# Ledger of designs, part 26: peptides against a protein of PDB entry 7AL2

Target 1, 85 residues: chain A of PDB entry 7AL2
Amino acid sequence: YEIMLIRPKTIDDINYVVDQVLEESNPVILDLSFLEKESPANFKLAGEKIKQMRSNYGAEALLLSRCNDKNLIIIAPKGVSLVRK

## One batch from the design tools (peptide; aimed at target 1 F43 R54 I73)

Design b2_p23_6_s1 (made by RFdiffusion4, then SolubleMPNN; from b2_p23_6, 7 letters changed)
Fold by OpenDDE base, seed 5:
Parts: structure tokens; sequence; C-alpha cells
Structure b2_p23_6_s1 (fold): chain B 85 residues (1-85), chain A 23 residues (1-23)
């Protein structure tokens, strides 16, 4: 698998994340800071998509960093485990 | 091994909290 990195800005970007996780089985490290600041609606949508991937498809999601300019999340598809040491 | 500081499980409640508390 590959690890995708993206800072989503549009609905297309959000759908790209979903496609990477569910169809390509690639982990995605995403920064939601743009959506959080610029589009509350799309920020909410991104959150809903993450919930759906976790609930329905066995994805894992972890908040890596939360600060004023970053909102970093990793989403791992089923089959790729996030392990904390 | 190293640990990730300031990292959190992103459960549904946390996701909702992030959305609710967005600036």
Amino acid sequence: as target 1 above (85 residues)
Amino acid sequence: SITLEDSFELDDERIDELVKNAP
C-alpha cells in the first residue's frame, strides 16, 4: 500500500480520501485545517465520512496533531493497523 | 520505540467535538 498525504479543500478532495481508504486500501494522512477554517459544512462532511469509514468498513482514525494551524488525522483502512508503542 | 504525543483516538464523540468547536 501507499500512504497518501492531503490537505482537503473541496468535496472532491474529501471523496478522494474516501476512495483511497475504501477502494485502494491506502492509509491517508490528512490535514483538515483548511476545511475547519474555510468551510464548516465540508468540515462536518469530512467528519461524517470518517465516521462512516470506521463504522461500516473497519477503518481506524487517529488525531495526530491539533493546533492553531493544523488538524492532522490518519485514517487507516481495514488490514492496516495503527499501533501505539 | 517512540510514542505520539498529543494524539487521540478519533471516535465519533471526538469528531463531533472537533466540528462543534471549530473556530
Scores: peptide ipSAE 0.237, ipTM 0.703, DockQ to the pose 0.495
OpenDDE base, seeds 1, 2, 3, 4: peptide ipSAE 0.237, 0.190, 0.185, 0.237; ipTM 0.709, 0.685, 0.694, 0.712

Design b2_p23_6_s2 (made by RFdiffusion4, then SolubleMPNN; from b2_p23_6, 6 letters changed)
Fold by OpenDDE base, seed 1:
Structure b2_p23_6_s2 (fold): chain B 85 residues (1-85), chain A 23 residues (1-23)
Amino acid sequence: as target 1 above (85 residues)
Amino acid sequence: SITLEDSFFLDDESLEELVANAP
């Protein structure tokens, strides 16, 4: 698998994340800071997509870092284990 | 700020908290 990095700005980007996780089985490190600031509706949509991936497909998500300029989350598909020590 | 040392798994509740305060 590949680890994808993206700072989504559009719904297309959000759907790209979903496709990477569910169809390609690639973990995605995403920065939600653009959506949080520029598109609250799409920020909430991204959150809903993460919940759906967790609930329905066994994905997991881990908040890596959050500050004024970044909101970094890794989403791993089922079968890619995230381990926090 | 939340750093790697403070990282944590996002469950439904924390995801709700994450997006609740969007502008």
Scores: peptide ipSAE 0.567, ipTM 0.882, DockQ to the pose 0.897
OpenDDE base, seeds 2, 3, 4, 5: peptide ipSAE 0.557, 0.032, 0.034, 0.553; ipTM 0.881, 0.567, 0.589, 0.880

Design b2_p23_6_s3 (made by RFdiffusion4, then SolubleMPNN; from b2_p23_6 with F9E I15L I19V A20N)
Fold by OpenDDE base, seed 3:
Structure b2_p23_6_s3 (fold): chain B 85 residues (1-85), chain A 23 residues (1-23)
Amino acid sequence: as target 1 above (85 residues)
Amino acid sequence: EITLEDSFELDDESLDKLVNEAP
């Protein structure tokens, strides 16, 4: 698999994240800071999509860092485990 | 459970908090 890096700006970008996790089985490291600042509605939509991936498909999500200009989250598909060393 | 430094796993409640804190 590949690890995708993206800072979503549009609904198409949000759906791209969903496709990467659910269809391609690729982990995604995403920065939600653009949506948080520019579109509260799409920011909430992104959150709902992450909830759906967790609840219905066994994806894992972890907040990596949140600050003024950064909101980094990793989403791993069910077949990919996040491991602490 | 499995976290990096200053990170934490996101459940539904955490995700709701995340998006509701948007400016």
Scores: peptide ipSAE 0.478, ipTM 0.826, DockQ to the pose 0.507
OpenDDE base, seeds 1, 2, 4, 5: peptide ipSAE 0.476, 0.465, 0.466, 0.477; ipTM 0.819, 0.811, 0.812, 0.826

Design b2_p23_6_s4 (made by RFdiffusion4, then SolubleMPNN; from b2_p23_6, 10 letters changed)
Fold by OpenDDE base, seed 5:
Structure b2_p23_6_s4 (fold): chain B 85 residues (1-85), chain A 23 residues (1-23)
Amino acid sequence: as target 1 above (85 residues)
Amino acid sequence: SITLEDAFELDDEKLEELVNNAP
């Protein structure tokens, strides 16, 4: 698998994240800071998608950084474990 | 800032909190 890095700006980007996790089984590190500032509606949509992936498809997600200009989350598909050393 | 422990505690409730408190 590959680890994808993206700062989503559009609905297409959000759907890309979903596709990477569910169809390609690739972990994604995403920065939601653009959506948070520029589109509350799409920010909410992204959150709902993450929640759905966790609840329905066994994905894991954790918050890597939360500050003024960053909202970094890693999403791992089922079968890729996030392990704390 | 947040701690690593805070990061690993991200669940649906915390995710909703982040979304609901967006500017």
Scores: peptide ipSAE 0.325, ipTM 0.766, DockQ to the pose 0.648
OpenDDE base, seeds 1, 2, 3, 4: peptide ipSAE 0.032, 0.031, 0.030, 0.323; ipTM 0.601, 0.602, 0.581, 0.768; seed 4 fails the geometry check

Design b2_p23_7 (made by RFdiffusion4)
Pose (drawn by RFdiffusion4):
Structure b2_p23_7 (pose): chain A 85 residues (1-85), chain P 23 residues (1-23)
Amino acid sequence: as target 1 above (85 residues)
Amino acid sequence: SEEMEELFELYESWGIEVPEELK
């Protein structure tokens, strides 16, 4: 499989992440810092999509890093386990 | 900080696991 890296800027990028996790079953490492400071509406929308994917489709989501200009999240689809060691 | 605590609570509400070492 592939792990996709993205910093979403638009709704189309949000739909891109939904499709990678749900259709391609690829994990996505995404930086939500652009949406957080540029579009609070789309940041809330991106989070709602991450809640729906975990609730209904068995996706795992993990915060990897949070600092000025970075909010790094990994979303693994059902079938890729995030194993803490 | 309080701001960061509120943001981590929001992430948890979205189903995002926030590691204790980041809190």

Design b2_p23_7_s1 (made by RFdiffusion4, then SolubleMPNN; from b2_p23_7, 9 letters changed)
Fold by OpenDDE base, seed 2:
Structure b2_p23_7_s1 (fold): chain B 85 residues (1-85), chain A 23 residues (1-23)
Amino acid sequence: as target 1 above (85 residues)
Amino acid sequence: SEEDEKYFKELESYGVEVPEELR
């Protein structure tokens, strides 16, 4: 698999994330800082998509870092485990 | 802060795990 890195800015970007996780089975590292600041509505939409991927498809989501300029979350598809040591 | 805790609660409502070390 591949690990995708994206800072989504549009609904198309959000749907790209969903496609990578569910169709390609690729983990995605998201930077949600743009949506949080520029489009609260699309931030909420992204959150709803994360919830759906977790609840319905067995994905995992983990906050990696939150600071002023970055808001990093990793989404792992079912079958790829997130392990903290 | 209270604002941070509110945000973490929002993330958790989406099923995002928030590590304790980031709180």
Scores: peptide ipSAE 0.754, ipTM 0.942, DockQ to the pose 0.958
OpenDDE base, seeds 1, 3, 4, 5: peptide ipSAE 0.752, 0.754, 0.753, 0.753; ipTM 0.942, 0.942, 0.942, 0.942

Design b2_p23_7_s2 (made by RFdiffusion4, then SolubleMPNN; from b2_p23_7, 8 letters changed)
Fold by OpenDDE base, seed 3:
Structure b2_p23_7_s2 (fold): chain B 85 residues (1-85), chain A 23 residues (1-23)
Amino acid sequence: as target 1 above (85 residues)
Amino acid sequence: SAEDKEFFKLLESFGVEVPEELK
């Protein structure tokens, strides 16, 4: 699999993330800082998609870092385990 | 801060795990 990195700015970008996780089974490192600042509505939409992927498809999501310029979250498909040591 | 607390609660409502060390 591949690990995708994306800072979504549009709904199309959000749907791209969903496709990567569910259709391609690729983990995605998401930077939600743009949506958080520029479109709270789309930020929440992204969150709803994460919730759906978790609840219905067994995806995992973990906050990696938060600062003024970055809001990094990793989303892993069911077949990829996130392990903390 | 209160703003951060709200942010973390929002993420958690999406099912995003928030490590305690980031709070």
Scores: peptide ipSAE 0.743, ipTM 0.938, DockQ to the pose 0.956
OpenDDE base, seeds 1, 2, 4, 5: peptide ipSAE 0.741, 0.741, 0.742, 0.742; ipTM 0.938, 0.938, 0.938, 0.938

Design b2_p23_7_s3 (made by RFdiffusion4, then SolubleMPNN; from b2_p23_7, 7 letters changed)
Fold by OpenDDE base, seed 2:
Structure b2_p23_7_s3 (fold): chain B 85 residues (1-85), chain A 23 residues (1-23)
Amino acid sequence: as target 1 above (85 residues)
Amino acid sequence: SEEDKKLFEELESYGVEVPEELK
């Protein structure tokens, strides 16, 4: 598989994340800092998509980093395990 | 910060795991 990296800015970007996780079975490292600052509505939408992927498809989501201008989250499809040592 | 705490709570509501070391 491939690991995709994206900083979503639009609804199309959010849907890209969903497609990568659910259809391509690729983990995605996404930075939600843009949506957090610029679009509360789309930030919430992204969160709802994460919830759906987790609840309905067995994806895992983990916050990797939080700082001034970053909100990094990894989303892994069911076939990829996230393990913290 | 309080702002981060609110963010963490929101993320957790979506099922995002927030490591304790980041809090």
Scores: peptide ipSAE 0.775, ipTM 0.949, DockQ to the pose 0.943
OpenDDE base, seeds 1, 3, 4, 5: peptide ipSAE 0.774, 0.774, 0.773, 0.774; ipTM 0.949, 0.949, 0.948, 0.949

Design b2_p23_7_s4 (made by RFdiffusion4, then SolubleMPNN; from b2_p23_7, 9 letters changed)
Fold by OpenDDE base, seed 5:
Structure b2_p23_7_s4 (fold): chain B 85 residues (1-85), chain A 23 residues (1-23)
Amino acid sequence: as target 1 above (85 residues)
Amino acid sequence: SKEDEEYFKFLEEMGVEVPEELK
């Protein structure tokens, strides 16, 4: 598989994330910092998509980093385990 | 801060795991 990196700015970008996780079975490193600052509605939508992928499809989500200009979350599809040591 | 509280509440609601060192 591939690991995708994206800082979504639009609904199309959010749907791209969903497609990568659910259709392509690729983990995605997601930076929500743009949506958080520029579009509260789409920020909420992105969160709802994360919840749906987790609740309905067995994806996992883990916060990697949070600072003034980054909110990095990795989304892993079912079958790809996130392990912390 | 309230902003942090709202953000972490959001993550919890979405089921995003939050490492203790990032809180």
Scores: peptide ipSAE 0.667, ipTM 0.924, DockQ to the pose 0.907
OpenDDE base, seeds 1, 2, 3, 4: peptide ipSAE 0.665, 0.665, 0.666, 0.666; ipTM 0.924, 0.924, 0.925, 0.924

Design b2_p23_8 (made by RFdiffusion4)
Pose (drawn by RFdiffusion4):
Structure b2_p23_8 (pose): chain A 85 residues (1-85), chain P 23 residues (1-23)
Amino acid sequence: as target 1 above (85 residues)
Amino acid sequence: SKEEEALDAILEGDYEKAEELLE
């Protein structure tokens, strides 16, 4: 499989992440810092999509890093386990 | 985990709670 890296800027990028996790079953490492400071509406929308994927489709989501200009999240689809060691 | 709980707080807009969880 592939792990996709993205910093979403538009609704199309949000739909891109939904499709990678749900259609392609690929984990996505995404930086939500652009949406957080540029479009609070799309940041809330991106978070709603992550909640739906976890609730209905068994995706795992993990915060990897949070600092000025970075909010790094990993979304693993059902079938890729995030194992803490 | 604390990172998961902090992520949920961030996505709900509770930034103070998220900071507390990460500290």

Design b2_p23_8_s1 (made by RFdiffusion4, then SolubleMPNN; from b2_p23_8 with E5K I10L E12D E19D E23K)
Fold by OpenDDE base, seed 5:
Structure b2_p23_8_s1 (fold): chain B 85 residues (1-85), chain A 23 residues (1-23)
Amino acid sequence: as target 1 above (85 residues)
Amino acid sequence: SKEEKALDALLDGDYEKADELLK
């Protein structure tokens, strides 16, 4: 599989993340800093999608880093384990 | 984990808690 890196800016980008996780079974490292700053509505939508993937499809998701210019989250499809040393 | 709890806080809109958990 591939690990996708994306900083979503549109609803299409959000849906792309969902597609990568659920259809392609690829982990995604996403930066939500753009949405958080520019679109509260789409930031909320992205969050809802993450919750849905966790609740309904067995995805795992972690917040890796949060600062002024980064809001990094990793989301892994079912079968890919996220482990902290 | 702290990273999972931090994400939960973030998605709940508790940004201060998220920041604290990641320290």
Scores: peptide ipSAE 0.738, ipTM 0.946, DockQ to the pose 0.828
OpenDDE base, seeds 1, 2, 3, 4: peptide ipSAE 0.738, 0.736, 0.737, 0.738; ipTM 0.946, 0.945, 0.945, 0.946

Design b2_p23_8_s2 (made by RFdiffusion4, then SolubleMPNN; from b2_p23_8 with D8E D14K E19D E23K)
Fold by OpenDDE base, seed 4:
Structure b2_p23_8_s2 (fold): chain B 85 residues (1-85), chain A 23 residues (1-23)
Amino acid sequence: as target 1 above (85 residues)
Amino acid sequence: SKEEEALEAILEGKYEKADELLK
């Protein structure tokens, strides 16, 4: 598999993340800082889709970093284990 | 865990709650 890195800015970017996780089975490192600052609606949408992937498709997610200009989350498809030590 | 609770808070736009959990 591949590990994707993206800072989504649009709905298309959000759907790209969903496609990578669910269809391509690729983990995605997400920086949600743009959406958090610039689009509350699309940030909420991104959050809902991440929750749905976790709840319905066995995806896992970890918070990697949170600061002023980064909101980094890794989301992995079922079968790729995420472990924090 | 605190980190999981913070993640859930962030995904729901509860930024202050997340910040409190992560400090």
Scores: peptide ipSAE 0.550, ipTM 0.886, DockQ to the pose 0.736
OpenDDE base, seeds 1, 2, 3, 5: peptide ipSAE 0.547, 0.544, 0.546, 0.549; ipTM 0.886, 0.884, 0.885, 0.886

Design b2_p23_8_s3 (made by RFdiffusion4, then SolubleMPNN; from b2_p23_8, 7 letters changed)
Fold by OpenDDE base, seed 2:
Structure b2_p23_8_s3 (fold): chain B 85 residues (1-85), chain A 23 residues (1-23)
Amino acid sequence: as target 1 above (85 residues)
Amino acid sequence: SKEEEALDALLDGKYEEADKLLK
C-alpha cells in the first residue's frame, strides 16, 4: 500500500481521503489546518467522515500533532494497525 | 490512547482539551 499525504482544501479533497482509505486501502496522513481556519463547515464535514470511517468500516484514526500551523491526523484502513511505542 | 482521545476531543470542538491530552 501507499501512505498518502494531503492538506485538504475542498470537499473533493475530503472525498479523496475517504476513497484512499476505503477503496484503495491506503493510510492517509492529513493536515486539517486549512479547513479548520478557512472553512468551519468543511472541517466539520471532514470530522464526520473520519467518525464514519471509524464507526462503520473499522478504520483507526489518531491526532498526531497540533500546533500553530498544523493539525496532523493519521487515518488507517482496517487491517493496518496504528501502534504507539 | 492519548492520541485517540485527543482526536475525539478535537472533533468535538474541545481544542484546549485536545492540546492538553497531547502534552
Scores: peptide ipSAE 0.715, ipTM 0.940, DockQ to the pose 0.835
OpenDDE base, seeds 1, 3, 4, 5: peptide ipSAE 0.714, 0.715, 0.713, 0.714; ipTM 0.940, 0.940, 0.939, 0.940; seed 3 fails the geometry check

Design b2_p23_8_s4 (made by RFdiffusion4, then SolubleMPNN; from b2_p23_8 with K2S I10L E12D E19D E23S)
Fold by OpenDDE base, seed 1:
Structure b2_p23_8_s4 (fold): chain B 85 residues (1-85), chain A 23 residues (1-23)
Amino acid sequence: as target 1 above (85 residues)
Amino acid sequence: SSEEEALDALLDGDYEKADELLS
């Protein structure tokens, strides 16, 4: 698999994240800072998609960092474990 | 985990809680 990095700015970007996780089985590191600041509606949509992937498809998601104008989230598809040592 | 709870807080709009959980 590949690890995708993206700072979503549009609905298309959000759907791209969904496709990467569910269709391509790639973990995605997201920066949601743009959506949080510029589009509350799309930020909410992104959050709903993350919740759906966790609830319905066994994805795992963590907030890695919230500082310096970044909201870094990792979402991993089912089968890729996120482990803290 | 704290990172999972922080994400939940963030998505719920509880930014202070998210910050606390990551600190």
Scores: peptide ipSAE 0.719, ipTM 0.940, DockQ to the pose 0.835
OpenDDE base, seeds 2, 3, 4, 5: peptide ipSAE 0.717, 0.717, 0.715, 0.717; ipTM 0.940, 0.940, 0.940, 0.940

## One batch from the design tools (peptide; aimed at target 1 L32 E60 L63 N71)

Design b2_p24_1 (made by RFdiffusion4)
Pose (drawn by RFdiffusion4):
Structure b2_p24_1 (pose): chain A 85 residues (1-85), chain P 24 residues (1-24)
Amino acid sequence: as target 1 above (85 residues)
Amino acid sequence: SLEEENEEITKEIVDSESYEEVMS
């Protein structure tokens, strides 16, 4: 499989992440810092999509890093386990 | 206020242990 890296800027990038996790079953490492400071509406929308993916499709989501200009989240689909060690 | 609202959204969308560790 592939792990996709993205910093979403538009709704199309949000739909891209939904499709990678749900259709391609690929984990996505995404930086939500652009949406957070540029479009609070799309940041809330991106979060809602992640909540739906975890609730209905068994996706795991982890916060990897949070600092000025970075909000790094990993989304793993059902079938890729995020194992804390 | 906007920062706190965004942090709350971040908290709701991830694993609680990973959120607490990163925010500590």

Design b2_p24_1_s1 (made by RFdiffusion4, then SolubleMPNN; from b2_p24_1, 9 letters changed)
Fold by OpenDDE base, seed 1:
Structure b2_p24_1_s1 (fold): chain B 85 residues (1-85), chain A 24 residues (1-24)
Amino acid sequence: as target 1 above (85 residues)
Amino acid sequence: SDEEEALKILKEIVDEESFKEVME
């Protein structure tokens, strides 16, 4: 698999993340800071999509970092183990 | 507030322990 890195800005970007996780089985390192700042509605939408991936498809998500200009989350498809040491 | 809403969303979408490690 590949590890995708993206800072989504549009709904298309959000759907790209979903496609990467569910269809391509690629983990995604996601920076939600743009959506959080510029589109609270799309930030909420992104959150809903992530919740759905976790609840329905066995995806896992970890918060990596959060500050004023970063909101980093890794989302992994089922079968890719995220391990914290 | 916007920050409160963002934190609420984050709590819902990430592993609980990861949230605590980063935010608390």
Scores: peptide ipSAE 0.772, ipTM 0.947, DockQ to the pose 0.935
OpenDDE base, seeds 2, 3, 4, 5: peptide ipSAE 0.771, 0.772, 0.772, 0.771; ipTM 0.947, 0.947, 0.947, 0.947

Design b2_p24_1_s2 (made by RFdiffusion4, then SolubleMPNN; from b2_p24_1 with S1D E4K T10L E12S S16E E20N)
Fold by OpenDDE base, seed 1:
Structure b2_p24_1_s2 (fold): chain B 85 residues (1-85), chain A 24 residues (1-24)
Amino acid sequence: as target 1 above (85 residues)
Amino acid sequence: DLEKENEEILKSIVDEESYNEVMS
């Protein structure tokens, strides 16, 4: 698989993330800071999509970094294990 | 408060342990 990196800015980007996780089975490292700052509505939408992937498809999501200008999360499909050492 | 709402959203979409670790 591939690890995708993206800072989504549009709904299309959000759907791209969903497609990568569910259809391509690729983990995605995404920075939600743009949506959080520029589009609260789409930030909420992104959140709903992530919740759905976790609850319905067994995806896992971890917070990687959080600050004023960063909201970094990794989302992994069910088949990919995320391990903290 | 949008700031608080966004933080609650974040808490709800990631593993709780990961959130606590980063925010600690």
Scores: peptide ipSAE 0.774, ipTM 0.948, DockQ to the pose 0.943
OpenDDE base, seeds 2, 3, 4, 5: peptide ipSAE 0.774, 0.774, 0.774, 0.774; ipTM 0.948, 0.948, 0.948, 0.948

Design b2_p24_1_s3 (made by RFdiffusion4, then SolubleMPNN; from b2_p24_1 with L2K E4K E8K T10L S16K S24K)
Fold by OpenDDE base, seed 4:
Structure b2_p24_1_s3 (fold): chain B 85 residues (1-85), chain A 24 residues (1-24)
Amino acid sequence: as target 1 above (85 residues)
Amino acid sequence: SKEKENEKILKEIVDKESYEEVMK
């Protein structure tokens, strides 16, 4: 698999994340800070998509970093294990 | 506020342990 890195800015980007996780089975490291700052509606949408992937498809999502200009999350498809040492 | 709501959403979408570790 590949690890995708993206800072979503549009609904198309959000759908890209979904496609990568569910269709391509690729983990995605994403920064939600743009959506959080610029579009609460799209931030909520992204959140709903992530929740759905976790609930319905066994995806795992971990917070990696949080500050004023960063909201870094990794979401991995089922079958890719995320382990903290 | 929208900031508080966004934080609530964040807590809902990531693993609890990861959130606590980052936010501690």
Scores: peptide ipSAE 0.758, ipTM 0.943, DockQ to the pose 0.934
OpenDDE base, seeds 1, 2, 3, 5: peptide ipSAE 0.758, 0.757, 0.757, 0.757; ipTM 0.943, 0.943, 0.943, 0.943

Design b2_p24_1_s4 (made by RFdiffusion4, then SolubleMPNN; from b2_p24_1 with L2M E4A E8K T10L S16E E20K)
Fold by OpenDDE base, seed 4:
Structure b2_p24_1_s4 (fold): chain B 85 residues (1-85), chain A 24 residues (1-24)
Amino acid sequence: as target 1 above (85 residues)
Amino acid sequence: SMEAENEKILKEIVDEESYKEVMS
């Protein structure tokens, strides 16, 4: 698999993340800071999509970094193990 | 507030332990 990196800015970007995780089985490292600051509605949408992937498809999501300009998350499809040392 | 709501969403969408680790 590939690991995708994206800072989503649009609904198309959000759907791209979903496609990568569910259709391509690729983990995605995404920065939600743009949506959080610029579009509360799309931030909520992104959150809903991530919750759905976790609840319905066994995806795993970890917070990697959080600050004013960063909201970094990795979302991994079922079958990709995320391990903390 | 909007910030509080966004933080609530964040806590819901990531693994709890990962959130605690980053935010501690």
Scores: peptide ipSAE 0.764, ipTM 0.946, DockQ to the pose 0.946
OpenDDE base, seeds 1, 2, 3, 5: peptide ipSAE 0.763, 0.764, 0.764, 0.764; ipTM 0.945, 0.946, 0.946, 0.946

Design b2_p24_2 (made by RFdiffusion4)
Pose (drawn by RFdiffusion4):
Structure b2_p24_2 (pose): chain A 85 residues (1-85), chain P 24 residues (1-24)
Amino acid sequence: as target 1 above (85 residues)
Amino acid sequence: EEEENEEFIEESYEEIMEQHENAP
């Protein structure tokens, strides 16, 4: 499989992440810092999509890093386990 | 170990949801 890296800027990028996790079953490492400071509406929308994927499709989401200009999240689909060691 | 992993992932998830709920 592939791990996709993205910093979403538009709704199309949010739909891109939904499709990678749900259709391609690929984990996505995404930086939500652009949406957070540029479009609070799309930041909330991106989070709602992450909640729906975990609630209905068994995706795992993990915060990897949070600092000025970075909010790094990993979304693993059902079938890829995030194992803390 | 599996239970601890699940709790850790849930706590991280709650932090992610809190950021989205408290956004302007």

Design b2_p24_2_s1 (made by RFdiffusion4, then SolubleMPNN; from b2_p24_2, 8 letters changed)
Fold by OpenDDE base, seed 3:
Structure b2_p24_2_s1 (fold): chain B 85 residues (1-85), chain A 24 residues (1-24)
Amino acid sequence: as target 1 above (85 residues)
Amino acid sequence: MEEENKKAIEESFEEILEMMENAP
C-alpha cells in the first residue's frame, strides 16, 4: 500500500480520500485546516465521511496534530492497523 | 469570518475530536 498525503480543498478532494481508504486500501494523512478555515459545510462533510468509514468499513482514525495551520488526521483502512508503541 | 460560520466550524470539530483518538 501507499500512504497518501492531502490537504483537501473541495468535495472532489474529500471523495478522493474516501476512495483511497475504501477502494485502494491506502492510509491517508489529511490536513483539514483548509476546510476548517474556508468551508464549514465541507469541513462537516469531511467529518461525516470519516465517521462513516469508521462505523461501516472498519477504518481507524487518529488525530495527529492540531496546531498553527494544521489539523492532521491519519485514516487507516481495515487492512492496516495503527499501532502505538 | 461570520460568527455563525465560526460556531459551525467549532461544533463540527468537537464532533470529530470526540470520535477520534489522539496520537500518543
Scores: peptide ipSAE 0.128, ipTM 0.701, DockQ to the pose 0.041
OpenDDE base, seeds 1, 2, 4, 5: peptide ipSAE 0.112, 0.115, 0.124, 0.124; ipTM 0.681, 0.680, 0.695, 0.698

Design b2_p24_2_s2 (made by RFdiffusion4, then SolubleMPNN; from b2_p24_2, 9 letters changed)
Fold by OpenDDE base, seed 4:
Structure b2_p24_2_s2 (fold): chain B 85 residues (1-85), chain A 24 residues (1-24)
Amino acid sequence: as target 1 above (85 residues)
Amino acid sequence: SEEENKKLIEESFKEILEMMENAP
């Protein structure tokens, strides 16, 4: 599989993340900092999509970093385990 | 407003974090 990296800026980008996780079974490292700063509505939408993928499709998510100008989360599709050691 | 936007962001992020903590 591939690991996708994206800093979403639009609804199309959010839907791209969903497609990568659910249809392509690719983990995604996403930076939500743009949406957090520029579009609270789309930030909320992104969060809702993450919750839906976790609740309904067995995806896992983990916060990687939250600092100045970064809000990094990894989302793994069902079958790819996120392990913390 | 700016305050309303900040509140929305923090509430959304809090929900995401809470779900992560409860995940297997």
Scores: peptide ipSAE 0.325, ipTM 0.801, DockQ to the pose 0.044
OpenDDE base, seeds 1, 2, 3, 5: peptide ipSAE 0.321, 0.324, 0.319, 0.324; ipTM 0.802, 0.802, 0.801, 0.802

Design b2_p24_2_s3 (made by RFdiffusion4, then SolubleMPNN; from b2_p24_2, 12 letters changed)
Fold by OpenDDE base, seed 4:
Structure b2_p24_2_s3 (fold): chain B 85 residues (1-85), chain A 24 residues (1-24)
Amino acid sequence: as target 1 above (85 residues)
Amino acid sequence: SEAENKKLIEESFKEIEKMFEEAP
């Protein structure tokens, strides 16, 4: 698999993330800082998608870092194990 | 352990969920 890095800015970007995780089975490292600041609606949409991927497809999500200028999350498809040490 | 790791991952998801719920 490949690890994708993206700072989504649009709904298309959010759907791209979903496609990468569910269809391509690629982990995605997300920076949600743009959506959080510029589009609360799309920020929450991203959250809904993450929740759905977890609940329905066994994806795992880990909050990596959150501060004023970044909001980093890794979302991994089922079969790619996230380990926190 | 594996169980501990799974717990930590679950706790992280709860934090993520809370983050989105508390967003404006």
Scores: peptide ipSAE 0.505, ipTM 0.855, DockQ to the pose 0.867
OpenDDE base, seeds 1, 2, 3, 5: peptide ipSAE 0.503, 0.497, 0.501, 0.503; ipTM 0.855, 0.853, 0.854, 0.855; seed 3 fails the geometry check

